# Ledger of designs, part 81: peptides against a protein of PDB entry 3S8F

Target 1, 157 residues: chain A of PDB entry 3S8F
Amino acid sequence: VLTLFVAVPSLMTAFTVAASLEFAGRLRGGRGLFGWIRALPWDNPAFVAPVLGLLGFIPGGAGGIVNASFTLDYVVHNTAWVPGHFHLQVASLVTLTAMGSLYWLLPNLTGKPISDAQRRLGLAVVWLWFLGMMIMAVGLHWAGLLNVPRRAYIAQV
Target 2, 166 residues: chain B of PDB entry 3S8F
Amino acid sequence: DEHKAHKAILAYEKGWLAFSLAMLFVFIALIAYTLATHTAGVIPAGKLERVDPTTVRQEGPWADPAQAVVQTGPNQYTVYVLAFAFGYQPNPIEVPQGAEIVFKITSPDVIHGFHVEGTNINVEVLPGEVSTVRYTFKRPGEYRIICNQYCGLGHQNMFGTIVVKE

## One batch from the design tools (peptide; aimed at target 1 L11 A18)

Design b2_p29_3_s3 (made by RFdiffusion4, then SolubleMPNN; from b2_p29_3, 14 letters changed)
Fold by OpenDDE base, seed 4:
Structure b2_p29_3_s3 (fold): chain B 157 residues (1-157), chain C 166 residues (1-166), chain A 29 residues (1-29)
Amino acid sequence: as target 1 above (157 residues)
Amino acid sequence: as target 2 above (166 residues)
Amino acid sequence: DPVAGTLLFMGLLMATILDMFNLVYNKLL
């Protein structure tokens, strides 16, 4: 039960990030309930990558609660569910954040802005990465629920 | 601008805190519900038990695979299972259909997995510790045991079989 | 509307979590 208290600061953090995004979108001219989302800089891979990582973090975080629950973990422990969780947290959130950071950092370090071609390529990379990770993660979670074991090349299903 | 954003965050902080706490109670309720309705056929049995992994092969209930299945009641058995590099003993494990089986699983060497296909039996096996799982097989047949914890070069080939007899 | 947006986010988050728990429950039971 004590481990579930991590949900409190995590949700507060999620709010802070969401509020920051809404504020940024509204500052960029976004109006209405959803208009602020469209106003965000979706043409910048340095922005898009970490945001996509955050989106992947939501189901990943939910899975973390499952994994941390003694009774629920009994169902999913050492199944393909666990790699699914990791790929949402590490391979999506952390990796996409790192990718986004590089898209911001390298232009600043070199003093040269990224070209339009590099920008478009960057957008393609981060979106394809995100989509691939989501497909794989969903598949791994599903396989885990079908009792496919972790660290085994063979399964009943 | 920063002040305005900070003020906005603070304005909703109480709401999100309340929501977070509510979610915590939802999680607790879900766990409680899971415990109350848990009828998957696998339940923990016994208390934390320790054993000497250096002698478990030579003496005690795990030493002789031929005596590993012990009838403890009219329809109750205890099965003393060793997970080792790289296999299980006894192998196969033969148990009657419909009997309540208490698995006592330990390791003489390294950490292994004990994942029984077709069941919810899935535990890690630690040297020096006895894992206890209670299960009743309702269907006869063969159930494969898979090691799902890396244990060395032969890990991928570490399998066992439970044979449930009619 | 920040309030509506917050509530929507909370709702979506709750739905996601409950969906995952439901999936696990279906496996467990």
Scores: peptide ipSAE 0.021, ipTM 0.741, DockQ to the pose 0.553
OpenDDE base, seeds 1, 2, 3, 5: peptide ipSAE 0.057, 0.020, 0.019, 0.019; ipTM 0.769, 0.699, 0.728, 0.704; seeds 1, 3, 5 fail the geometry check

Design b2_p29_3_s4 (made by RFdiffusion4, then SolubleMPNN; from b2_p29_3, 16 letters changed)
Fold by OpenDDE base, seed 1:
Structure b2_p29_3_s4 (fold): chain B 157 residues (1-157), chain C 166 residues (1-166), chain A 29 residues (1-29)
Amino acid sequence: as target 1 above (157 residues)
Amino acid sequence: as target 2 above (166 residues)
Amino acid sequence: DVVAGTLLFMGFLMATLLEEFQLVFDKLL
């Protein structure tokens, strides 16, 4: 149980980022309980990508707590649950953050702004990536809970 | 204006920090609830038991597959299992239905997995360590043992069988 | 606001996890 305190810095970071997003949204004219979300620059793939990564990281972080639990890890260890967790943490957050960084970096390095077509394509890419990752992650976690083993070509169910 | 903005930011930060801590406790509570409601599925932590992987095949309780299943009491058995590249010994493991089975699992070579299909038995098997798992098979039949830890070229084919007799 | 939304999301997640774990335990134990 004490090992779960390691989650405190991660949670603090996550919610600080969320607070920053709220503040930014309000500065952009968003009002009310949720209006600030709509005010964020959802038309920019450099923004959308890492935010989607963060959203995927939330269930992944919760899963991290599960995996760190001595007793619950017994249930999920070396099942499809584990790669499900990894895909949320790495293939979602890290990868989408990298994608977002690229969408910011390339225009700055080249001195050329992205075209509208490139922007729309970028948005499609990151949203589709996120959707695919969420589907896969849910599937892997579900399979893991159904005792599908990791690193095996066979399954119980 | 700057002071107002600063105060607002601080308020948000304090709120989010408090929320972060609260969520930590929520997760702990979730784990506690799960454990409290499903205590029967929790294997008690045991003492670390060591064995010499270089001699485990030649001497001791794992040396003879014919003596691997030991009755330790009424309706109680200990099964000494070796996980090796690439299989399990004994194979099959024969145990009676309804008996309390204590599996003592170790490896003479590399790290393996011991995942019994249809059960909650799922442990890693480390050379030099003995994994202990307690389980009671309520249903007769065959239960497949799957290696879920990569152990070499034959990993994908490493299977065993537990036969539960009526 | 953000806290409320996050709580709702986390509540949903926890509920889902509890349900799934319950199913697993009922099946395997």
Scores: peptide ipSAE 0.017, ipTM 0.750, DockQ to the pose 0.241
OpenDDE base, seeds 2, 3, 4, 5: peptide ipSAE 0.006, 0.017, 0.007, 0.016; ipTM 0.699, 0.736, 0.724, 0.709

Design b2_p29_4 (made by RFdiffusion4)
Pose (drawn by RFdiffusion4):
Structure b2_p29_4 (pose): chain A 157 residues (1-157), chain B 166 residues (1-166), chain P 29 residues (1-29)
Amino acid sequence: as target 1 above (157 residues)
Amino acid sequence: as target 2 above (166 residues)
Amino acid sequence: VRGTLLLMAVVAAVIIAFFALVYWLLLTR
């Protein structure tokens, strides 16, 4: 029960952050129900990385609520589902957010500029990392529901 | 405009938060339902039941695997199961279909998992402790036990079998 | 605001879908 309550701050974060992004999209001219998304600064890796991380957090959090549901945990406990859940949370959102900081924080700390080419390379890196985490989340959640255990060298069997 | 967008955002946020709370409460009620049904038998016994891992293969209910299945009620069997590096005894565990099975599971060495494929049986096995879970097999046949807690280099091949007789 | 509400609906649907699937598997095993 208390774990289901720990989920409320992230459910609140989902709205406060989503409304903040929608407000920014509207300031930048976006209209429609989706125009506000397209009008956001998708050329900026510091923007893109946390946003993609937040997208993967939606299934990431859904899996966490499942794991927190006591008897439901007996379906997925110590299976590949669990790494599927935590790659979405820490290996995607937290890691992508830190990667995006290379693009505003590093210049601030070192004075070293980020070139146009380095910016585009950072875009590719955060997209590939995000997409790779999403594909693996699918493979691991599914294999977990099929009772494949975590922490195993299953390629040797 | 900012004042307006702000007001509207807070108003709909309050609504979302109420909905999100109502949803979590429904899940809590649904979990409470499972705890009142036979499906909750796989929840391990909360009572501490200590044993000694260094003598469990020499004395006590785990010393003779052929004697591991004991009828404890008219439709009940207790099964003493040893999960060790890297296997389970007895092998196979043989039980009748439709009977309540109380698995008492310990380990002489390291922590092992006990995950019965196709069931909700999924319990950690700690040396020095006895893990007790309950389940009734409704379908006869062979069930594979998977070790789902890393117990060393033999972990990926650590399996056992439950045969549910007709 | 409408776009955000749509996104919140997606978030809720994903959560319910995951919970319902795992809850169904629990009851059927």

Design b2_p29_4_s1 (made by RFdiffusion4, then SolubleMPNN; from b2_p29_4, 19 letters changed)
Fold by OpenDDE base, seed 2:
Structure b2_p29_4_s1 (fold): chain B 157 residues (1-157), chain C 166 residues (1-166), chain A 29 residues (1-29)
Amino acid sequence: as target 1 above (157 residues)
Amino acid sequence: as target 2 above (166 residues)
Amino acid sequence: IEGVQLFMDFLMATILSEFLEVYAKLLSL
């Protein structure tokens, strides 16, 4: 029940973040229904990483609400669904946000901007990380719904 | 216009807030319904059965595997199962097809899992507590019990079998 | 500003979809 109460402010935060991103994109010259997205600084790993983390948090957060239900938790508890949820919440949102924070923090602390090569490498890292996490998470959630047990090397499906 | 944009954002925010609150209500209602009707094997915490894990092997309904399956009605059985490091008792568990089976599971040592793939039987087993699940096997055959909670060095080999007879 | 609404719709759809999927699985067991 507590988790469900926590979900409400989290959803409202999601709204605020999304609205802020749209405003930022429009200020950067984006127009139309989708143009504001393209106008965002996708060339900066410090921006891309946490945004990808937020995107991963959408299905993960949805799953968190599901997991908090006694009725539905009976299905998913200690199945592969659970580690799938973890990888979206911790290994995607938290980790990518931390990565993004470092891409901002280190240049500011050292007073040196990152090189173009470092920037490109950073973009590759965060996108590949996100892709890998999404593949893993989808697979784990799917396996969980097939009743594959967690912490077991064998399954009957 | 900035004013129009602000009004639109506020309208969307109110809508999203309404959705969030409605969702919260639905999930709370679902929990309440589950608890009230004992759906999905949920047992109210206030009536949770407890046992002494230090003596459960020596005395009581879990002490003798040969007496673990108890017929409680014409088509109803209670099975007293021990999950221990590293296996299940009794093993195999033999029950008839189509009967309502109440599993009462506890542990004499550490926390274990009791997961029967292909069924909704999936509970954690805590020392000192009795996990109760109800299930009716519709198909005869062998069902594997798997421990899905890490319980030590032999966790990966901790299996049991339920044999459903025609 | 209408882009935020589309994002929220996506989020809403995701939450409901996962709920319904797991609930459907529960009913099938």
Scores: peptide ipSAE 0.615, ipTM 0.888, DockQ to the pose 0.696
OpenDDE base, seeds 1, 3, 4, 5: peptide ipSAE 0.582, 0.400, 0.487, 0.472; ipTM 0.869, 0.833, 0.865, 0.806

Design b2_p29_4_s2 (made by RFdiffusion4, then SolubleMPNN; from b2_p29_4, 18 letters changed)
Fold by OpenDDE base, seed 4:
Structure b2_p29_4_s2 (fold): chain B 157 residues (1-157), chain C 166 residues (1-166), chain A 29 residues (1-29)
Amino acid sequence: as target 1 above (157 residues)
Amino acid sequence: as target 2 above (166 residues)
Amino acid sequence: IEGVLAFMGLLSATMLAEFLLVYAKLLEL
């Protein structure tokens, strides 16, 4: 129960990150309630990747609260729900952030900018990764709710 | 302009904090309620019940599978279950339909899982600790027990059966 | 700056949805 209080700083961080993105988008000329989103640099995989990771973190982080709840964890622990959570947190947020960082870092370290073709490929990679991860994560969470066990080859459904 | 934006952000941040705390409070309250009422068979132990894993097979309520199912009251049973490499004891576990079953589960060797298909029964079984879960089987039939915690080379074949009799 | 509130709404809705889904499972609904 006490672990749920750890969620407060995380929720506040989520606010700060979202507000920062909006502020940045508006500084880049975005107007209206959602026009700031379009003003963000969606042509840069170094930006897109971590942002997609953040989007995956929304359901993943929500699941973290569930997993940290004693009674709720009882029904989801060691089910397919857990791998679903992991793939949103580690394989989406962390991995996409790492990919984004690499798209910035590697050109900087080598002193050679990425080509336009490489940039487009990078965008394709991160979007496809995100899509695949979301499909898998939804499936795993759904399976978990259907009592599909983790670390077993059989299920009742 | 920028000052106005920052002022708005600050106000929204305070509002979000308040909302977040309220939402979490509701969640915690619901969890606390379920724990307090022992809803869904979740029995939080005030004190961790412990057992010696080195002697649990030799003496005590887990030692004899023929004595594992104990009637504790009208339509109430306690079942002492061992999860071991690689199976469950007793197997099958036979219980009446509609009876309140308290499972007392422990392990003599390594950590195992105790997941009963078709139910919410899902616990990790640690050597030296006794896991307690309450459940009432409403439907007769066979319920498969699955080990969902890796326990060794035979993990994938570690199954048990609960037979619920009419 | 009000767009952030929409995302916070999405986050809160997601948290509530997942909580309720699992809670419903706990209650065997």
Scores: peptide ipSAE 0.669, ipTM 0.917, DockQ to the pose 0.772
OpenDDE base, seeds 1, 2, 3, 5: peptide ipSAE 0.630, 0.587, 0.610, 0.624; ipTM 0.895, 0.890, 0.888, 0.889

Design b2_p29_4_s3 (made by RFdiffusion4, then SolubleMPNN; from b2_p29_4, 18 letters changed)
Fold by OpenDDE base, seed 5:
Structure b2_p29_4_s3 (fold): chain B 157 residues (1-157), chain C 166 residues (1-166), chain A 29 residues (1-29)
Amino acid sequence: as target 1 above (157 residues)
Amino acid sequence: as target 2 above (166 residues)
Amino acid sequence: ILGVLAFMLLLSATILSEFLLVYAKLLSL
């Protein structure tokens, strides 16, 4: 129940973030329904990382609402679904946000900008991390729906 | 046009808030419904039966595995199951296909899990408390019981079997 | 600013989809 209460302000925050991103993209010259997305600074890992984290948070947050439902939790509780949810929330959103923060923080603290090579490497790391997390999360959620147990090394299915 | 954008954002935000609150209400209502009707095959913990874990092995319905399966009505059974370090009793559990089975599960030692693969039966078992789950096996065969709550060195090998007979 | 609306629809659809998916499994019990 408490999770559901927290979900409301989280959803409102999601609205604000999305609106801010669209506004920023349009200020950067983006036009049309999705042109503002292309106008965002996708060449900066400090931007890409947390945004990818937020994208992963969408299915993860949805799962959180499901998990908070007593009725639906009966299906997914202590199955592979739960690790799937955690990896979207912690290993995607939190971790990618931390990664992105480092790409901003270290240059600012040292007073030295990152090199182009470091930037490209950072982008590769963030995108590969996101891809891996999404593959694993989908697999874990799928396995959970097939009733694969959590904290077990084997499954009947 | 910033003015148009501002007005649109405010309108969408109000709509989104309404959606969020409506969603909250639906999920709360679903929880309330489940708690009130004891649906979904699980009895909520609010009316939890309690037992003494120190004596549950010696006396009562869990004491004799040969008497663990009790017919309570036409095509209805209650099965008294112990989850312990490291296994289940009785093992195997034999029940008829198509019968309504009420599992009453408790533990004499530590917290365990009771997860029946191929089914939605998945509950934690606490010493001193009785977990009650209702299920009807539609297909005959063997269903494995898995402990999905860490309970010690033998946790990973803690399995049981339900045999559903035609 | 229809982008935010599209995003909200995506989020809503995701929540609904996961709900229906898990609920369908519950009903298959």
Scores: peptide ipSAE 0.653, ipTM 0.904, DockQ to the pose 0.728
OpenDDE base, seeds 1, 2, 3, 4: peptide ipSAE 0.646, 0.602, 0.595, 0.629; ipTM 0.899, 0.894, 0.881, 0.894

Design b2_p29_4_s4 (made by RFdiffusion4, then SolubleMPNN; from b2_p29_4, 17 letters changed)
Fold by OpenDDE base, seed 1:
Structure b2_p29_4_s4 (fold): chain B 157 residues (1-157), chain C 166 residues (1-166), chain A 29 residues (1-29)
Amino acid sequence: as target 1 above (157 residues)
Amino acid sequence: as target 2 above (166 residues)
Amino acid sequence: VEGVMAFMDLLMATILGEFLRVYALLLER
């Protein structure tokens, strides 16, 4: 039961990351309650990718709290909920962060900046990836709540 | 002023921490409530029960499928279930509607799943350990038992049935 | 940093929503 307090560092990390984003946006000239969001570099796939990963991590992390709950395990364990969860955590956050890192790292290592075409392609890739992950993850979580089992080709419900 | 900004951020961080802790306590309270009320499918304060997987088929309460369903009281039953490669025993499991059923599930071979869709019966079954789950079926009919843990080449065909009688 | 708090509220609302939804299923089944 006290295992749920392990979530505290993650929640504090979420605050730190969000605060860093707001600080960055305000440094870039963003004003008002949400104007700092628009001021962030949404034209850079190296930025967009990990941020989209973080957005996907919100419902995924919420699922983490559920999965760590003793009694709720009876509902979600080895259902479609589980792959829905880790696809948000690994295939969304980790993968998008890796993609974003690559968009920064390769130009830096080679000394060659990415072309405008490459930048636009990168943006398309990360947004489409995020969209696909969200559709799949929502579907899997929904199926899991309907008690569709993991590792089975049939379901009673 | 950078110093003022840092102070503000720290204040918000403290507020968020306090709020987060409060919400976590709410979640813990909900879990504690479930444990305290013994909701269907959940057995709080369960003790680890062990068995010998090499002899469980030959002796003890799991050995005879005909004796697997034991009435322990008025409208109370214990069902001794084996999960094995690749099926369940007994099959079908017959229980009355509205009765309190305690499933005692173990495996003679490898780890299996015991998942009854539409219920809170969802446990992993480890050789050498007894999984215990309590449930009361509210509706008559057939309930499918599904193995939701990979257990070998025949995993996909591992099913059982619970028949709830009126 | 009031914007951060709005996002944190969204995060907590999501956690609470998912928790309560699954909890409701636990109680119903």
Scores: peptide ipSAE 0.622, ipTM 0.903, DockQ to the pose 0.825
OpenDDE base, seeds 2, 3, 4, 5: peptide ipSAE 0.592, 0.414, 0.580, 0.121; ipTM 0.899, 0.857, 0.890, 0.758; seed 2 fails the geometry check

Design b2_p29_5 (made by RFdiffusion4)
Pose (drawn by RFdiffusion4):
Parts: sequence; structure tokens; C-alpha cells
Structure b2_p29_5 (pose): chain A 157 residues (1-157), chain B 166 residues (1-166), chain P 29 residues (1-29)
Amino acid sequence: as target 1 above (157 residues)
Amino acid sequence: as target 2 above (166 residues)
Amino acid sequence: SLLAMTLAFFVVVVLALLAVLPLVALAQS
């Protein structure tokens, strides 16, 4: 029960952050129900990386609520589902957010500029990392529901 | 406009938060339902039941695997199961279909998992402790036990079998 | 079954969180 309550701050974060992004999209001219998304600064890796991380957090958090549901945990406990869940949370959102900091924080700390080429390369890196984490989340959640255990060298069997 | 967008955002946020709370409460009620049904038998016994891992294969209910299945009620069998590096004894565990099975599971060495494929049986096995879970097999046949807690280099090949007789 | 409940919980949370996106757009409409 208390774990389900720990989920409320992230459910609140989902709204406060989504409304903040929608407000920014509208300031930048976006209209429609989706125009506000397209109008956001998708050429800036510091923007893109946390946003993509937040997108993967939606299934990441859904899996966490399942794991927190006591008897439902007996379906997924110590299976590949668990790494599927935590790759979406820490290996995607937390890691992508830190990667995006290379693009505003590093210049601030070192005075070293980020070139146009380096910006584009950062865009590719955060997209490939995000997409790779999403594909693997699918493989691991599914294999987990099929009772494949975590922490195993299953290629040797 | 900022004042307006702000007001509207907070108003809808309050609504979302109430909905999201109502959803979580429904899940809590649904979990409470499972805890009142026979499906909750796989929840391990909360009572501490200590044993000695260094003598469990020499004395006590785990010393003779052929004697591991004991009828404890008219439709009940207790099964003493040893999960060790890297296997389970007895092998196979043989039980009748439709009977309640109380698995008492310990380990002489390291922590092992006990995950019965196709069931909700999924329990950690700790040396020095006895893990007790309950389940009734409704369908006869062979069930594979998977070790789902890393117990060393033999972990990926650590399996066992439950045969549910007709 | 526990599996069916696991899947239903997962899907409901996902759909509920995705509904936040059009909801904030409507709030600022």
C-alpha cells in the first residue's frame, strides 16, 4: 500500500511536467492536440534526452506498480520482467537525462563549446539509446511473462 | 494568459490526481481480494522456522528424499524439498492432482529460487530457514522448477521437476 | 488470474498516463 503511495509523486510529476512542456509548445506556436509536441526544440539533445526518458518511464512506472502489488509480484518476481522495468527507469530516464547534461552542463563547467556536429551526434546517441532501451524492455517484459529467470546465462542452455 | 493557463493547469491537475488516487485505491481493493482467495496460498508463511543448513542432508525431514512427501491431511501433503547447488531433491517431486500441497523448502548452501513454471509458486529459499508455501495443482503433468536466484556458476542449469499424478 | 490482473494493471496505468498528454492540451485550450 505504501509503495502504491510512493507512486503518487511521479503521477503528479507526470502532469506538472507534461503541462510545462505543453505550455512551452504553445509559446512556440504549436496548436492542435499534437501541434504543441511538434513545436518543441527537437534539435536540442538536452531537451530531447529527458523527454524520451520520460516517455519510456510511462511503461517503466506501470511495471513498477505491478511489481508493487504483492500477489501480482509472484507472476514476475526474479524473472526478466524486473530488468525490463528497471532499464526503463534508471538505464533510460536517469541515464538519458545525465547524457543530455553533456550538452548544457559540460560547457558550463569547462567552457568547451559543443559544435554543430557534436550536437547532431548527441541527437543520434540519445535516440538510439532510447530506442534500444524500448526494444529491450519489450523483449525482457515478454520473456519475463514467459518465466525466463533474470540473472542467468540462458544462452548456455 | 499566464494567469489563465496556470489556473486551468492547477484545476485539471487536481482532477488527475483524484483520478490517479481512485485508480490506486481500486488496485489496493483488488489485491485485498486475492489475499482472501486460495491463490494467496503461495505467499510464504510469515512465521520463522529455523533449521541448520549444515546437517539438513544428514538428519531431519530432508535427509531422505524418498520420504519427502508426507500426507498431513485427508487432501493434504507436505513436501520437504531441498534446493541446493545445483538441483532439487527429491527429483521428481511426485504429488496427486487436486490435493493441497504444502512445500517446505530449504537450502544447505546458498539462496536459491523456487519458481514453478505455470504456477504462482515463486519463493526464495534461504539457508537456515524453511520457506512454506501452499498450492493445489489442478492439472496433471510435468511442471519445471526454475532456480531464479543467482546461486553461482551452475545457476542457469539448475532445474527440477514436479510430476502431478492423475 | 494473477497474470490477467498483472496485464490489466499494466495496461490501465499506461493508458491513464498517456491520457495526461491530451488532457493538458485541453486544459490550456

Design b2_p29_5_s1 (made by RFdiffusion4, then SolubleMPNN; from b2_p29_5, 19 letters changed)
Fold by OpenDDE base, seed 1:
Structure b2_p29_5_s1 (fold): chain B 157 residues (1-157), chain C 166 residues (1-166), chain A 29 residues (1-29)
Amino acid sequence: as target 1 above (157 residues)
Amino acid sequence: as target 2 above (166 residues)
Amino acid sequence: SLRDLALLVYAASVAMLLSIFPGVAEALA
């Protein structure tokens, strides 16, 4: 039960990241309650990728609270719910962050900026990845709630 | 004004930190509530029951599958189940409908899963430990036991059956 | 059911995390 206290630093981190994004957006001319979001550099895959990862990390983190609960874990443990959870955490945040880092790192290492075509391709890749991950994650969580077992090729449903 | 902005941010941060802490306690309360109200089928944590996995097949309540189902009271049974590579013992497990069944599950070899389809029974089985699950089958029929913990090359084929008789 | 509770806790947690955006906006205004 006390393991839930780990959520405090996690939430603090999340809030700080969100604040940083808002600052960045406002510095770029965004105004209003949500105008700063539009002002963020959505044309840069190095930015978009990790941000999408963060968005996927939010429901994943929420699921972590469920998984850490003794009584609730009894429902979801060793079901498809669990793969759904860590795919959001690893295959979304970590993977997209790595992908985004590549779009920053390569130009810096080579000294050459990415072409417009490469930029557009990168945007397509990270958005499609995110979409696929969200579909899969929702499906896995749903299946888990239907008591579909993990690590099994057969299930009641 | 930078100073004013910083002050506002700090105030906001304190507020949200307080909120997050409050929500944490809400979650704890929910956990406590679910534990208190949904204890059916879950044996509260108590003294850890241990067994010797190297001898569990040779002596004790798990040794003879013919004696695995023990009536402990009126309409109450204890079933001593072994999960092993790669199956369950006894198989099938025969229990009466409507009876309170206490499953005592352990493993002689590696970790296994014990997932009973159509029920909320889903536990991991560790060698040297006894998993205890309480359940009452309301409907007669066959219930498949699925291993949902990787246990080796034959894991995917590791199934058992519970037969609930009228 | 426990499943429903899990879902509710999940949803509530998501909502809680997302609530940061309006609050941050107010703090910076």
Scores: peptide ipSAE 0.014, ipTM 0.716, DockQ to the pose 0.687
OpenDDE base, seeds 2, 3, 4, 5: peptide ipSAE 0.011, 0.012, 0.011, 0.000; ipTM 0.672, 0.724, 0.714, 0.688

Design b2_p29_5_s2 (made by RFdiffusion4, then SolubleMPNN; from b2_p29_5, 18 letters changed)
Fold by OpenDDE base, seed 3:
Structure b2_p29_5_s2 (fold): chain B 157 residues (1-157), chain C 166 residues (1-166), chain A 29 residues (1-29)
Amino acid sequence: as target 1 above (157 residues)
Amino acid sequence: as target 2 above (166 residues)
Amino acid sequence: SLRDLALLVFEASVAMLLSIFPGVAEALA
């Protein structure tokens, strides 16, 4: 149980980011418990991408705690559960953050702002990526719980 | 103005930090609850045993696959299994239905997996160490052993079979 | 909408992860 305190710094980091988002949303006029979320710049793919990454990181983080638990890890170790966890952590948070960074970096680096069409396309890409990643992650985690082995092309289920 | 902004930020941070800690305790509580109210069904394992991977093929209980299955009691067997690149020995492993089987698994070369489909047997096999897994097969038939730890170019084809006889 | 679907999948993912706790015994069997 004491080993699970290793998760505290990670949780602190993740929720500190959430705190920053709440502050930003409230500065933009959002009010109430959830109004600040709507006030965030959801029309900017450079913003939406890392936020979606953060959202995907939430279940991934919970899975991290599970994976770090000795008794629970016995259930999920070397099953499809593990790739599912990695795709939430790396292919969601890290990848979407990279995408978001790109949407900010390219216009600034080239000195040319993105067009409205490019902005809309960027939003579509980010949301589609997130949706696909969540579907795949659910499938992998589910398969893992059904004891589908990792690193095998065949499965009982 | 700067002081007000700083104070506001701190308030939000404190709130979210408190939430994070609360969530941690929720997860711990859920784990504790599950362990307290449910039988984990963990396969009993023996104490850490060591073996020399360089000689395990030449001498000892793993050396002869024909002697790999040892009856230790009226309804108890010990099976000495080698996981190697790229297969299992013996193959097939033949055991009777309803008997308590103690698998003693080791590797002469690299790390392998020992995942038996249809069971909760899923362990890593390390050279120099003996993995012990206890299991009773209730249903007769064939159970496939899958290597779920990458072990080289032939990893994807590394399979074994346990035949449970009536 | 795509956003709605994403939120739905996200919620389902969270629910699935949380469901492992009561189901751990069955998974180990």
Scores: peptide ipSAE 0.021, ipTM 0.724, DockQ to the pose 0.036
OpenDDE base, seeds 1, 2, 4, 5: peptide ipSAE 0.012, 0.014, 0.000, 0.018; ipTM 0.721, 0.665, 0.708, 0.688

